# Ledger of designs, part 49: peptides against a protein of PDB entry 5K2M

Target 1, 273 residues: chain A of PDB entry 5K2M
Amino acid sequence: MRIGITYTVLRREEMAIKERAGEFGEVVMLHEDDLLFPGNYDLDVVIIRNVSHFKALYTARLFESEGIPTVNSSRLIFEAGDKLFATLRLAGKVPVPEWKAALSEGGALRVPDSLGYPLVSKPVFGSWGRLLAKVNDRDSLEAVLEHRKWMKNPLYGIHYFQEFVEKPGRDIRSYVIGGEFVGAIYRYSNHWITNTARGGKAEPCSDPEVEELSVKAWEAFGEGALAIDIFESEKGLLVNEVNPNMEFKNAARVTGADMAGKLVEYAVEVAKT

## One batch from the design tools (peptide; aimed at target 1 N245)

Design b2_p23_5_s2 (made by RFdiffusion4, then SolubleMPNN; from b2_p23_5, 9 letters changed)
Fold by OpenDDE base, seed 4:
Structure b2_p23_5_s2 (fold): chain B 273 residues (1-273), chain A 23 residues (1-23)
Amino acid sequence: as target 1 above (273 residues)
Amino acid sequence: GADFEDYLADIEKWSAMLEKALA
């Protein structure tokens, strides 16, 4: 078996995936600079680890066009990596924060009529909490909308909002690969944007409700490897978002789960189908 | 357009590198 691994930066995750993949077959590391399509790739499966959501998406689709399956698939990356599209999948299966989408400034200005204040403005794409805004009032909403007009990417004209969820100083990140719950962590932060990349501590989360909810959230997509962000709210557990290009170094360290191995095992299964 | 996506990708790359360096 020949396993490709596409990457932008060799992070701890990519190193772990490479190491584990080597136990199952020949590993071909493919930096973004190595990728040219159409190409002559002799691979049974490709694990997509490009940092950019769009690069990951297009890389997956390009390999699929060559008849090579990817983990994650371009379909999954597309649906899970877009916050709005992910919400559309999730909302039918699991509790999610209340949300609204608007396609114009005029529509966006009416969002508080439904959600109230405070609300959270999110771009439909992006990572590490970039361009998340807590919108406390009308003036803040107008400011966010005005700034969006000057952003070069037209996707910033897709206005996605959630209710602001009060969190107990933490959120939950769980991992489901191939429908199997692999593990979960608490991410602690004093900031309303909880991200371990911003100096948050991680602790193991052992909660059967989290496990059940995580699997259900994964089932909304029905394939692949997903990190799932869950909020503890007064309304109970809410699935906030999913990530088809998961970082797991902290979770693997804290839980002891072989997340890289599970990802590779799933990729091997995909290669055999 | 494409330049902006490249810019975003670069920011993400840098963020990932910084996270690696701080870990």
Scores: peptide ipSAE 0.020, ipTM 0.519, DockQ to the pose 0.042
OpenDDE base, seeds 1, 2, 3, 5: peptide ipSAE 0.006, 0.016, 0.019, 0.014; ipTM 0.313, 0.492, 0.502, 0.484; seed 1 fails the geometry check

Design b2_p23_5_s3 (made by RFdiffusion4, then SolubleMPNN; from b2_p23_5, 10 letters changed)
Fold by OpenDDE base, seed 3:
Structure b2_p23_5_s3 (fold): chain B 273 residues (1-273), chain A 23 residues (1-23)
Amino acid sequence: as target 1 above (273 residues)
Amino acid sequence: GADFDTYLEDIEKWSKMLKEALK
């Protein structure tokens, strides 16, 4: 078994994945600078750990074009890594925050007619809560839309909105790999954008409802390794988003779950199919 | 916060530095 691991930065997660992969076979670390295609890669599977969503997506597709399966697959990265596309998958299977998508400023201005205020404006791509905006009124909406006009990436012209969900000072991040629930954590924050990378505290989450919902959310995609972000709302649990490039350092530490091992085991399974 | 492009640039910069440091 030859396991490739693509990466941008050697983080704790990548180190853990490398270590566990070594138990199953030969590990080939592939920094982004090492990736040239087409290439004659002698690999049975590649674990995609590129930081950039798009780099991860293209890397996965490029390996797949050479007959090498990836974890995650390019399909999964594509669908799960885009907030709107992920919502489309999730909405048919699990409760999600109310959402609207508009393809123009004119359309976006009508979103409050259906969702009301406050809204959350999200880019369809991005991480760590970048460019999330709580939109409390018309003036704020107009400001957000005006700023989006001047952003270079045309994807910023895809206007994705959610209802603002009041959270109890925390959110839930769960992990499902190959359809198996691996673990979950609470992420505490005093900010409406909860992110452990911004100084949030993490605690174990042991909730059967979270587990069930997480698995259902994963089933909306039907493959791969996903981190799932869940909100605790007055309406119950809502699946906010999924992440096909999961960070799990804090979750692994807090829960004690062998997330790296589970990921590798799944990759090995994929390699054998 | 940094925009997406700036973020990527920073990551690439750090990646290169780390790669060199690991040689």
Scores: peptide ipSAE 0.014, ipTM 0.445, DockQ to the pose 0.103
OpenDDE base, seeds 1, 2, 4, 5: peptide ipSAE 0.009, 0.007, 0.009, 0.008; ipTM 0.415, 0.453, 0.430, 0.437

Design b2_p23_5_s4 (made by RFdiffusion4, then SolubleMPNN; from b2_p23_5, 11 letters changed)
Fold by OpenDDE base, seed 3:
Structure b2_p23_5_s4 (fold): chain B 273 residues (1-273), chain A 23 residues (1-23)
Amino acid sequence: as target 1 above (273 residues)
Amino acid sequence: GADFEKYLEDIEKWSAMLEKALA
């Protein structure tokens, strides 16, 4: 078994994945600078750990073009890594925050007629809460839309909105790999954008409802390894988004779950199919 | 274009480094 691992930065996750992969076969670490295609790579499977969503997507597709399966697949990265496409998958299977999409400024200005205020404006791509805006009124909406018009990337012209969900000072991040629930954590924050990268405390989450919901959310995609962001709301648990390129250092530390091992085991299974 | 992709990549790299430093 020859296992490739693509990466941008050698983080604790990549080190753990490398170590566990070594128990199953030969490990080939592939920095982004090492990747040229077509490359005639001799690998049975590639674990995609590129930081950039787009680089991860194209890297996966390029390996697939050479007949090498990837974890995650380019299909999964494409669908799960776009907030709107992910919502389209999730909405038919699990509770999600109320959402609207508009393809023009004129359409976007009508969104409050359905969602009301406050609402959240999100780009369809990006991580760590980048360019999230809480929109409390018409003036704020117009300002956000005006700024989007001058952004160079045309994807900023795809307007995705959610209802603002009041959270109890925390959210939930769960992990499902190959359809198996691996673990979950609470992420505490004093800011409406909860992220452990912003200095928030993490605690283990042991809730059967979270486990069940997480598996159902994964089933909306039907493959791969996903981190799932869940809100605790007055309406119950809501699946906010999924991440096909998960960070799990904090979750592994807090829960003691072998996230890296589970990911490698799944990659080995994919290689054998 | 290329500048925007590089900009996004740089932010993501910095975010990953910050997370590593804060944990």
Scores: peptide ipSAE 0.022, ipTM 0.515, DockQ to the pose 0.040
OpenDDE base, seeds 1, 2, 4, 5: peptide ipSAE 0.009, 0.022, 0.014, 0.007; ipTM 0.355, 0.541, 0.475, 0.443; seed 4 fails the geometry check

Design b2_p23_6 (made by RFdiffusion4)
Pose (drawn by RFdiffusion4):
Structure b2_p23_6 (pose): chain A 273 residues (1-273), chain P 23 residues (1-23)
Amino acid sequence: as target 1 above (273 residues)
Amino acid sequence: MPTEDEIYEELAEMAREAVEEAE
C-alpha cells in the first residue's frame, strides 16, 4: 500500500494525515514541485491536499489520467468546490438559502426583485469567506458589481447571490466522509462571516438534526470527504455550501473526532478499487 | 498543467454554459 499526499505547505491537517496513512502503508509526500505529468507514479491512491482549489482539481485530474484514484476525485472537487454547480446539485435534495445567478451586470441588477434586500454576493470559486459582501441596497449592489467588473478573473463575471440569512451569531460546519457523519462544530463570530480563517471560533455541535441533514447533503454528491456548512434560520436548517478540501484542525480539537483518520480510512478503501 | 489564466477561462466558460442551460 503506497499512499500519496499532495500538498503545498504542511499545515496541521497534512501532518495528521501523513501520520495516519503511515499506519496503513508507505506514505509518499508529494509537494507541488514533485508533480510533473505525464509521469510514472507508483501509487494505489492519492489524498489531494493542495491549498489552491484549482491546483487540487488539476492534480486530481492528472493522477486520474495515470490510472490512480484520488480522494477527493476531480469531479467532486469541481462540482462541490464551485458554489453554483454545488447549489444545483443540492437543490431539491436539502433545504438551501434562496439564490440567484446572473451572467452580466445588467442581469445582476434584477436579482433584488427576486431575493430582496439584504442579499449576499460571493464568488463562485471562493473560500475562507473572501470577497463575501452583504448588500443592503442598490448603491451597494452597484458598488460590488462595478468592482467585480474591474477584477481580471472572468470567473468574477458569474454573479451568484443568496438571500441574507439571519443566523444566531454562528453557523454550523459538519463533516461527512464516505457517507458517515464524523462530527460537527459551531463557528461563532461577532461578524456575520463566521469562517475560522477570518477569526471565527469553534465549539462542539451535538444537534441531532445537523447529523441527518449533513448526510442528505453528502448524498447529493454520493462520494468523498465533504465539509458542509449549515445555517440556522427562522425557517430551520439550511445547507449553504459544501467543501472538498476540508480543514479540520479546530474541529478535531474541539470535538475530539479523528477527521484525519477517517479521511485516511476512506482513502484506503478507495485504494482497494 | 495549465496556467492560472487558462484555467480561469476554461471554468468561466463552463459556469456560463451551466447558467444558460439551467435557464

Design b2_p23_6_s2 (made by RFdiffusion4, then SolubleMPNN; from b2_p23_6, 8 letters changed)
Fold by OpenDDE base, seed 1:
Structure b2_p23_6_s2 (fold): chain B 273 residues (1-273), chain A 23 residues (1-23)
Amino acid sequence: as target 1 above (273 residues)
Amino acid sequence: MPSEEEIAKELAERARKAILEAE
């Protein structure tokens, strides 16, 4: 078994994946600067750990074009890494926050007619709560839309909105790999945007309802390794988003779960299929 | 490799299609 690992930065996650992959076979570390295609890669599977969503997506697709399966697949990265595409998958399987998408400013201005206020404006791509806006009123909506007009990336012209979900000062991040629930954490924040990367406290989450919902959310995609963000709401648990480029160092530390090992085990299974 | 901008253009078109299909 020859396992490739593509990466941008050797983080704690990539180090752990490398270490665990070494127990299953030969490991080939592939920095993104070393990736040229078409290439002569003698690999049974590639674990995609590029930091950029787009680099991860294209790296996966390029390996797949050489007949080498990837974890995650380019399909999964594409569908799960876009908030709108992920919502489209999730909405048919699990409870999600109420959402609307608009393709124009004029369309976006009508979103409150359906969802009311407050809203959350989200870019369809991006991480760590970047460009999330709580939109409390018409003036705030107009301001967000005005700013979007001047953003060069055309994806900022895709207007994605959710209802604002009142959370109990935390959210849940769970991990499902190959359909198996691996673990979950609470992420605490005094801000409506919960993010442990900004110094939020993490605690283990042991809730059978979270486990069941996380697996169902994964089943909406049917493959790969996903981090799943879940809200505790007055309506019950809501699946907010998924991440096909999961960070898990905090979750692994807090839960003791072998997330790197589970990812490698899944990659080995994919290689054998 | 396509620029991030070129990728974004293609993905924006796919997003538009997906929205239209979801309506």
Scores: peptide ipSAE 0.032, ipTM 0.445, DockQ to the pose 0.840
OpenDDE base, seeds 2, 3, 4, 5: peptide ipSAE 0.009, 0.009, 0.017, 0.012; ipTM 0.348, 0.442, 0.326, 0.373

Design b2_p23_6_s3 (made by RFdiffusion4, then SolubleMPNN; from b2_p23_6, 11 letters changed)
Fold by OpenDDE base, seed 5:
Structure b2_p23_6_s3 (fold): chain B 273 residues (1-273), chain A 23 residues (1-23)
Amino acid sequence: as target 1 above (273 residues)
Amino acid sequence: MPSEEEFAKEMAEKAKAAIEAAE
């Protein structure tokens, strides 16, 4: 078996995936600079570890066009990596924060009539809490919408909003790979945007309700490896978003879960189907 | 400022209370 690993930066995750993949076959590390298509890739499966959502999506689709399966698939990357498309999958299966989508400024200005204030403005794409805005009032909404008019990417014209969830100074990140729950962590932050990249403490989360909810959230997509962000709220557990590009260094360290091994095992299964 | 441990404990208690109130 020949296992490709595409990457932008050799992080701890990519090193762990490489090491574990070496136990199952020959490993071919493919930096973004090594990728030209169409190509003659002799690979049974490719693990997609590109940092950019769009680079990951296009890389997956390009390998699939050559008959090489990917983990994650281009379908999963597309649906899970877009917050609105992910919400459309999730909302039919699990509790999610109340949301609205608008396709114009005039539509967006009516969102508070349904969600009230405060609300959260999110871009449909992007990672690490970039361009999240807590919108407390009409003036703040108008300011966010005005700024969006000057943004060059047309996807910023897709207005996605959630209710502001009053959560404790933590959230949950769980991991589901091939339908198996692998582990979860609490992420602590003094900021309403919880992100481990900002130096938040991580602790193991051992909660059967989180495990069940995480598996149900994965089943909304039905394939691949997902990180799942869950809020603890006065409404109970809410699935906020999913991520088809798992960062797991902190979670693996804190839980002791073999996330890299589980990802490789799943990729080997995908290669055999 | 509370220690990271004190803060984590306070947040764990708040989270538990919020979940229990939702049930």
Scores: peptide ipSAE 0.060, ipTM 0.664, DockQ to the pose 0.016
OpenDDE base, seeds 1, 2, 3, 4: peptide ipSAE 0.010, 0.017, 0.000, 0.007; ipTM 0.348, 0.407, 0.295, 0.276; seeds 3, 4 fail the geometry check

Design b2_p23_6_s4 (made by RFdiffusion4, then SolubleMPNN; from b2_p23_6, 11 letters changed)
Fold by OpenDDE base, seed 3:
Structure b2_p23_6_s4 (fold): chain B 273 residues (1-273), chain A 23 residues (1-23)
Amino acid sequence: as target 1 above (273 residues)
Amino acid sequence: MPSEEEFAEEMAKKAKEAILKAE
């Protein structure tokens, strides 16, 4: 077994994946600067750990074009890494926040007629709450739309909105790998955008309803390794988003779950199919 | 300001109360 690991930055996650992969076979670390295609890669599977969504997507597709399977697949990265495409999968299986998509400014201006205020404006791509806006009124909506007109990337012209979910000063992040629930954490923050990377307490989440909902959310995609963001609300549990390029350092530390081992075990299974 | 532990306990209570209203 020869296991590739692609990466941009050697984080604690990539070090843990490398260590666990060494128990199953030979490990080949591949920095982004080492990747040229077409190439003669002697690998049975590649674990994709590139930081950029688009670099991860193209790296996965390039290895697949050479007959080498990837974790995650280019299909999963494409569908789960786009917030709108992820919502289309999730909405058929699990409760999600109410949402609207518009393809023009004139369409976007009618979104409040169906969702009301407050809204959350999201770009369809991007991580760590970048370009999230709480839209409380018409003036704020017009300002967000005006700024989007001057953004160079055409994907900023895809207008995705959710209802604003009133949640406690926490959210849930769960992890499902190969259809198995691996673990979950509570992430605490006094800000409406919760992220443990910005600081705040993390605690283990042991809730059978979270476990069941997390597995159902993974089944909407049917493959790979996903981190799942869940809100606790007066409407019950809501699946907000998924991440096909999971950070798990804090979750592994808090839960004691071997998330790196589970990811490698799944990659070895994918290599054998 | 409440400690991080006191804040977490308060938010855990609010979360349980919210879920119980949804049932």
Scores: peptide ipSAE 0.311, ipTM 0.845, DockQ to the pose 0.016
OpenDDE base, seeds 1, 2, 4, 5: peptide ipSAE 0.000, 0.248, 0.258, 0.006; ipTM 0.256, 0.805, 0.816, 0.323

Design b2_p23_7 (made by RFdiffusion4)
Pose (drawn by RFdiffusion4):
Structure b2_p23_7 (pose): chain A 273 residues (1-273), chain P 23 residues (1-23)
Amino acid sequence: as target 1 above (273 residues)
Amino acid sequence: SLDELEEEGKVEHYEMLKALLES
């Protein structure tokens, strides 16, 4: 059993994964510099841990082209990692915040007629709560659209919006791996954006409703290891987003759950075809 | 390089999303 781990830097998550994988077989640490294709790699499975979402997608696809299964797969990395594609997959399967998508500035200006104010603008490929905007009126919408327009990346032209959900000073992050619920936390902040990457704080979450909803959200994709974001609202729990390159150091510390071990166990199972 | 592929892939992702929304 040879287990590959692709990485950019060795965060705590990558170190814990390397350790757990060592109990099952030879670990082959693959920095981005070690990635060259086409190439001969002798691996039974690769755990994708690249920090760049896009580099993780393309390395997963490249290893798949060498006949080497990846965790997570290139398909899941793409579908789950893009807010719009992921929302299309979650819709009708679990409750989600109301959302709209527009292809241009003009189309985006009509979004408030459907969603109302306040509304949330976010990039389709983003993480760590970056470039999220709470838009309270037309002037703010025009400001966000004007800035998006001048940004170089054509992906900023896909305008994705959600109604603003009044959360109780926190949100929920849960983890489902291979269909098994493995844990959840609350992420608190005095700011409406609660990511731990922006200073949000982890506490254990033992709400049984989140466990079931988290499995249903995972079932919309039917594979892999997903970190799932959930909002509490006046209309019950809402699934906001899913994440295919999960961070969990605060979550594992707070809940005591072995998220790195469970990811590895799942990877060994996929390595057996 | 992987860096060049990443930048190329961003344009492809945009094209895929655009085609989906136009469908």

Design b2_p23_7_s1 (made by RFdiffusion4, then SolubleMPNN; from b2_p23_7, 11 letters changed)
Fold by OpenDDE base, seed 5:
Structure b2_p23_7_s1 (fold): chain B 273 residues (1-273), chain A 23 residues (1-23)
Amino acid sequence: as target 1 above (273 residues)
Amino acid sequence: SLDDKVEELKKELYEELKKKLLE
């Protein structure tokens, strides 16, 4: 078996995936600079680890066009990596924060009529809490909308909002690969944006409700490897978002789970299908 | 402390990845 691994930066995750993949067959590391299509790739499966959402999406689709399956698939990357599209999948299966989408400034200005204040403005793309804004009032909403008008990417004109969820100084990140729950962690932060990449403590999360909810969230998409962000709210557990290009360094360290191995095992299964 | 060093490395990695995500 020949396993490709596409990557932008060789992180701990990519090193772990490479190491584990070597136990199953020949590993071909493919930096973004190595990718040219159409190509003659002799690979049974490709694990997509490009940092950019769009590069990951297009890389996956390009390999698929060559008849090579990818983990994750371009479909999954597309649907899970867009916050709005992910919400559309999730909302039918699991509890999610209340949300609204608007396609104009005029529409966006009416969002508080439904969600109230405070609300959270999110871009539909991006990671690590980038361009998240807590909007407490009309003035703040107008400011966010004004700034969005001057951003270059037209996707910033897609206005996605959530209710502001009060959290107990932490959130949950869980991991589901091939429908199997692999593990979960608490991420602690004093800031309303909880992200371990910005610093913070991680602890193991052992909660059967989290496990069940995580699997259900994965089932909304029905394939691949997903990191799932869950909020602990007064309304109970809420699935905030999913990530089809998961970082798991902290979670693997804290839980001891072999996330890289599970990912490779799933990729091998995909290759055999 | 080791924790401080880890946090510093995380910040550096975050900034590097931030640049790549904008591409």
Scores: peptide ipSAE 0.017, ipTM 0.463, DockQ to the pose 0.027
OpenDDE base, seeds 1, 2, 3, 4: peptide ipSAE 0.015, 0.016, 0.016, 0.000; ipTM 0.469, 0.479, 0.466, 0.277; seeds 2, 3 fail the geometry check

Design b2_p23_7_s3 (made by RFdiffusion4, then SolubleMPNN; from b2_p23_7, 7 letters changed)
Fold by OpenDDE base, seed 3:
Structure b2_p23_7_s3 (fold): chain B 273 residues (1-273), chain A 23 residues (1-23)
Amino acid sequence: as target 1 above (273 residues)
Amino acid sequence: SLDEEVEELKKELYEKLKELLES
């Protein structure tokens, strides 16, 4: 078996995936600079680890056009990597924060009529809490909308809002690969945006309710490897978002789960179908 | 040029990101 691994930066995750993949066959590391299409790639499966959402999406689709399956698939990356499209899938299966989408400034200004304040403004794409805004009042909403007008990417004209969820100084990140729950962590932060990459700590999360909810959230998409972000709210557990291009170094370290191995095993299974 | 400055900034960002992700 020949396993490709595409990447932008060689992180701990990519090193672990490479090591585990070597136990199953020949490993071909493919930096973004090595990728040209159409190409003559002799691979049974490709694990997509590009940092950029769009680079990952197009890389997956390009390999699929050559008849090579990818983990994750371009379909999954597309649907799960867009916060609005992910919400549309999740909302039919699991509890999610209340949300609204508007396609104009005029529509966006009416969002508080249904959700009230405070709100959270999110871009439909992006990671690490970029361009998240807590909107406490009308003046703040107008400011966010004004700034969006000057952003060049047309996707910034898609206005996605959630209710602000009060969290107990932490959130939950779980991991589901091929429908199997692999593990979960608590991520602690003193800021309303909880992310371990922003100086937070991680601790193991062992909660059967989290496990069940995580599997249900994965079933909304029905394939691939997903990280799932869950909030502990006064209303119970809420699935905030999913990530089809997951970081797992902290989760693997804290839980001891072989996340890289599980990802490779799933990729090998995909290659054999 | 602005394009050159953007590319250099991207490079610096990737290096900083690498350091963060390897820590």
Scores: peptide ipSAE 0.014, ipTM 0.448, DockQ to the pose 0.030
OpenDDE base, seeds 1, 2, 4, 5: peptide ipSAE 0.012, 0.009, 0.014, 0.015; ipTM 0.455, 0.424, 0.492, 0.429; seed 5 fails the geometry check

Design b2_p23_7_s4 (made by RFdiffusion4, then SolubleMPNN; from b2_p23_7, 9 letters changed)
Fold by OpenDDE base, seed 2:
Structure b2_p23_7_s4 (fold): chain B 273 residues (1-273), chain A 23 residues (1-23)
Amino acid sequence: as target 1 above (273 residues)
Amino acid sequence: SLDEKVEELKEELYERLRELLLS
């Protein structure tokens, strides 16, 4: 078996995936600079690890066009990597934070009539809490909307809002690969954005409710490898978002779970189907 | 403007991507 791994930067995750993939077959590392299409690639499956959501999406689709399956698929990357599209999938299966989408500034200004304040403005794309804004009042909402007008990307005209969820100084990141719960961690932060990439600490999370909810969240998509962000709220557990291009170095370290191995095993199974 | 046209083209691209990947 020949396993491709596309990447932008060799992170801890990519190194671990490479190492584990070597136990299952021949590994072909493919930096973004190595990718030209059509390319007549001789691969049974490709693990997509490009940092950019859009580069990951297009890379997956390009390999699929050559008959090579990818982990994750372009479909999954598209649906899960867009916060609004992900919410649409999740909302019918699991509890999610209250949300509202608007397609104009005029529509966005009416969002507080439904959600109230405080609310969170999110771009539909992006990682590591970029361009997240806690909006406490009308003045702040107007400022966010004004700034978005000057951003040169049409996707910033899609206004996605959530209720602000009060969290106990942490959130949960769980991992589901091929429908199997692999592990979960608590991510601690004194800031309302609890991303470990921004200096948060991680601890193991062993909660059967988290496991059940995580699997249900994955089932909303029905394929691939997903990291799932869960909030502990006064209303109970809420699935905030999913990530089809997951970072797992902290989770693997803290839980001891073989995230890289599980990802490779899933990729091998995808190659056989 | 050229910038406006680029944004329009991006919107069209995203629409096509939606059709391709969600249909």
Scores: peptide ipSAE 0.014, ipTM 0.391, DockQ to the pose 0.145
OpenDDE base, seeds 1, 3, 4, 5: peptide ipSAE 0.014, 0.016, 0.012, 0.019; ipTM 0.382, 0.519, 0.366, 0.515; seeds 3, 5 fail the geometry check

Design b2_p23_8 (made by RFdiffusion4)
Pose (drawn by RFdiffusion4):
Order: C-alpha cells, then structure tokens, then sequence
Structure b2_p23_8 (pose): chain A 273 residues (1-273), chain P 23 residues (1-23)
C-alpha cells in the first residue's frame, strides 16, 4: 500500500494525515514541485491536500489520468468546490438559502427583486469567507458589481447571490466522510462571517438534526470527504455550502473526532478500487 | 495559461446558468 499525499505546505491537517497513512502503508509526500505529468507514479491512492482549490482540481484530474484514484476526485473537487454547481446539486435534496445567479451586471441588478435586501454576494470559487459582501441596498450592489467588473478574473463575472440569513451569532460546520457523519462544530463570531480563517471560534455541536441533514447534503454528491456548512435560521437548518479540501484542526481538537484518521481510512478503501 | 483556464471555467458556469434558467 503506497499512499500519496499532495500538499503545498504542511499544515497540522497534513501532518496528522501523513501519520495516519503511515499505519496503513508507505506514505509518499508529494509537494507541488514533485508534480510533473505525464509521469510514472506508483501509487494505489492519492490524498489531495493542495491549498489552492484549482491546483487540487488539476492534480486530482492528472493522477486520475495515470489510473490512480484520488480523494477527493476531480469531479467532486469541481462540483462541490464551485458554489453555483454545488447549489444546483444540493437543490431539491436539502433546504438551502434562496439564491440567484446572473451572468452580467445588468442581470445582477434585478436580483434584489427576487431575493430582497439584505443579500449576500460571494465569488463562486472562493473560500475562507473572502470577498463575501452583505449588500443592504442598491448603492452597495452597484459598488460590489463595479468592483467585480474591474477585477481581472472572468470567474468574478458569474454573479452568485443568496438572501441574507439571520444566524444566531454562529454557523455550523459538519463533516461527512464516505457517508459517515464524523462530527460537527459551531463557529462563533461577532461578525456575520464566521469562518475560523477570519478569526471565528470553534465549539462542539451535538445537535442531532445537523447529523441527519449533513448526511443528506453529502448524499447529493454521493462520494468523498466533505466539510458542510449549515445555517440556523427562523425557518430551520439551511445547507449553505460544501467544501472538498476540508480543514479540521480546530474541529478535531474541539470535538475529539479523528477527522484525519477517518479521511485516511476512506482513502485506503478507495485504494482497494 | 491560468487566465485561459479561468475563462473556460467561467464559460462552463455560464452554460449551467443558461440551462437552469431555461427550465
């Protein structure tokens, strides 16, 4: 059993994964510098841990082209990692915040007629709560759209919005791996953006409703290891987003769950074809 | 090259929005 781990830097998550994988077989640490294709790699499975979402997608696709299964797969990395594609997959399967998509500035200006104010603008490929905006009126919408327009990346032209959900000073992050619920946390902040990457704080979450909803959200994709974001609202739990390159150091510490071990066990199972 | 990849992905997203709204 040879288990590859692709990484950019060795965060605590990557170190814990390397350790657990060592109990099952030879670990081959693959920094981005070690990635060259086409190439001969002798691996039964690769765990994708690149920090760049896009580098993770392409390395997963490249290893798949060498006949080497990846966790997560290139398909899941793309579908789950893009807010729009993921929302299309979650819709009708679990409750989600109301949302709209527009392809231009003019189309985006009509979004408030459907969603109302306040509304949330976010990039389709983003993480760590970056470039999220709470838009309370037209002037703010025009400001966000004007800035998006001048940004170089054509992906900023895909305008994705959600109604603003009044959360109780926190949100929920849960983890489902291979269909098994493995844990959840609350992420608190005095700011409406609660990511731990922006200073949000983890506490254990033992709400049985989140376990079931988290499995249903995972079932919309039917594979892999997903970190799932959930909002509490006046209309019950809402699935906001799913994430295919999970961070969990605060979550594992707070809940005591072995998220790195469970990811590895799942990877060994996929390595057996 | 990176910009070309982003343009391709943006086009895929645009197609998905068009298909969704056509339903």
Amino acid sequence: as target 1 above (273 residues)
Amino acid sequence: AELEHYEALAEMAREAVREFQAE

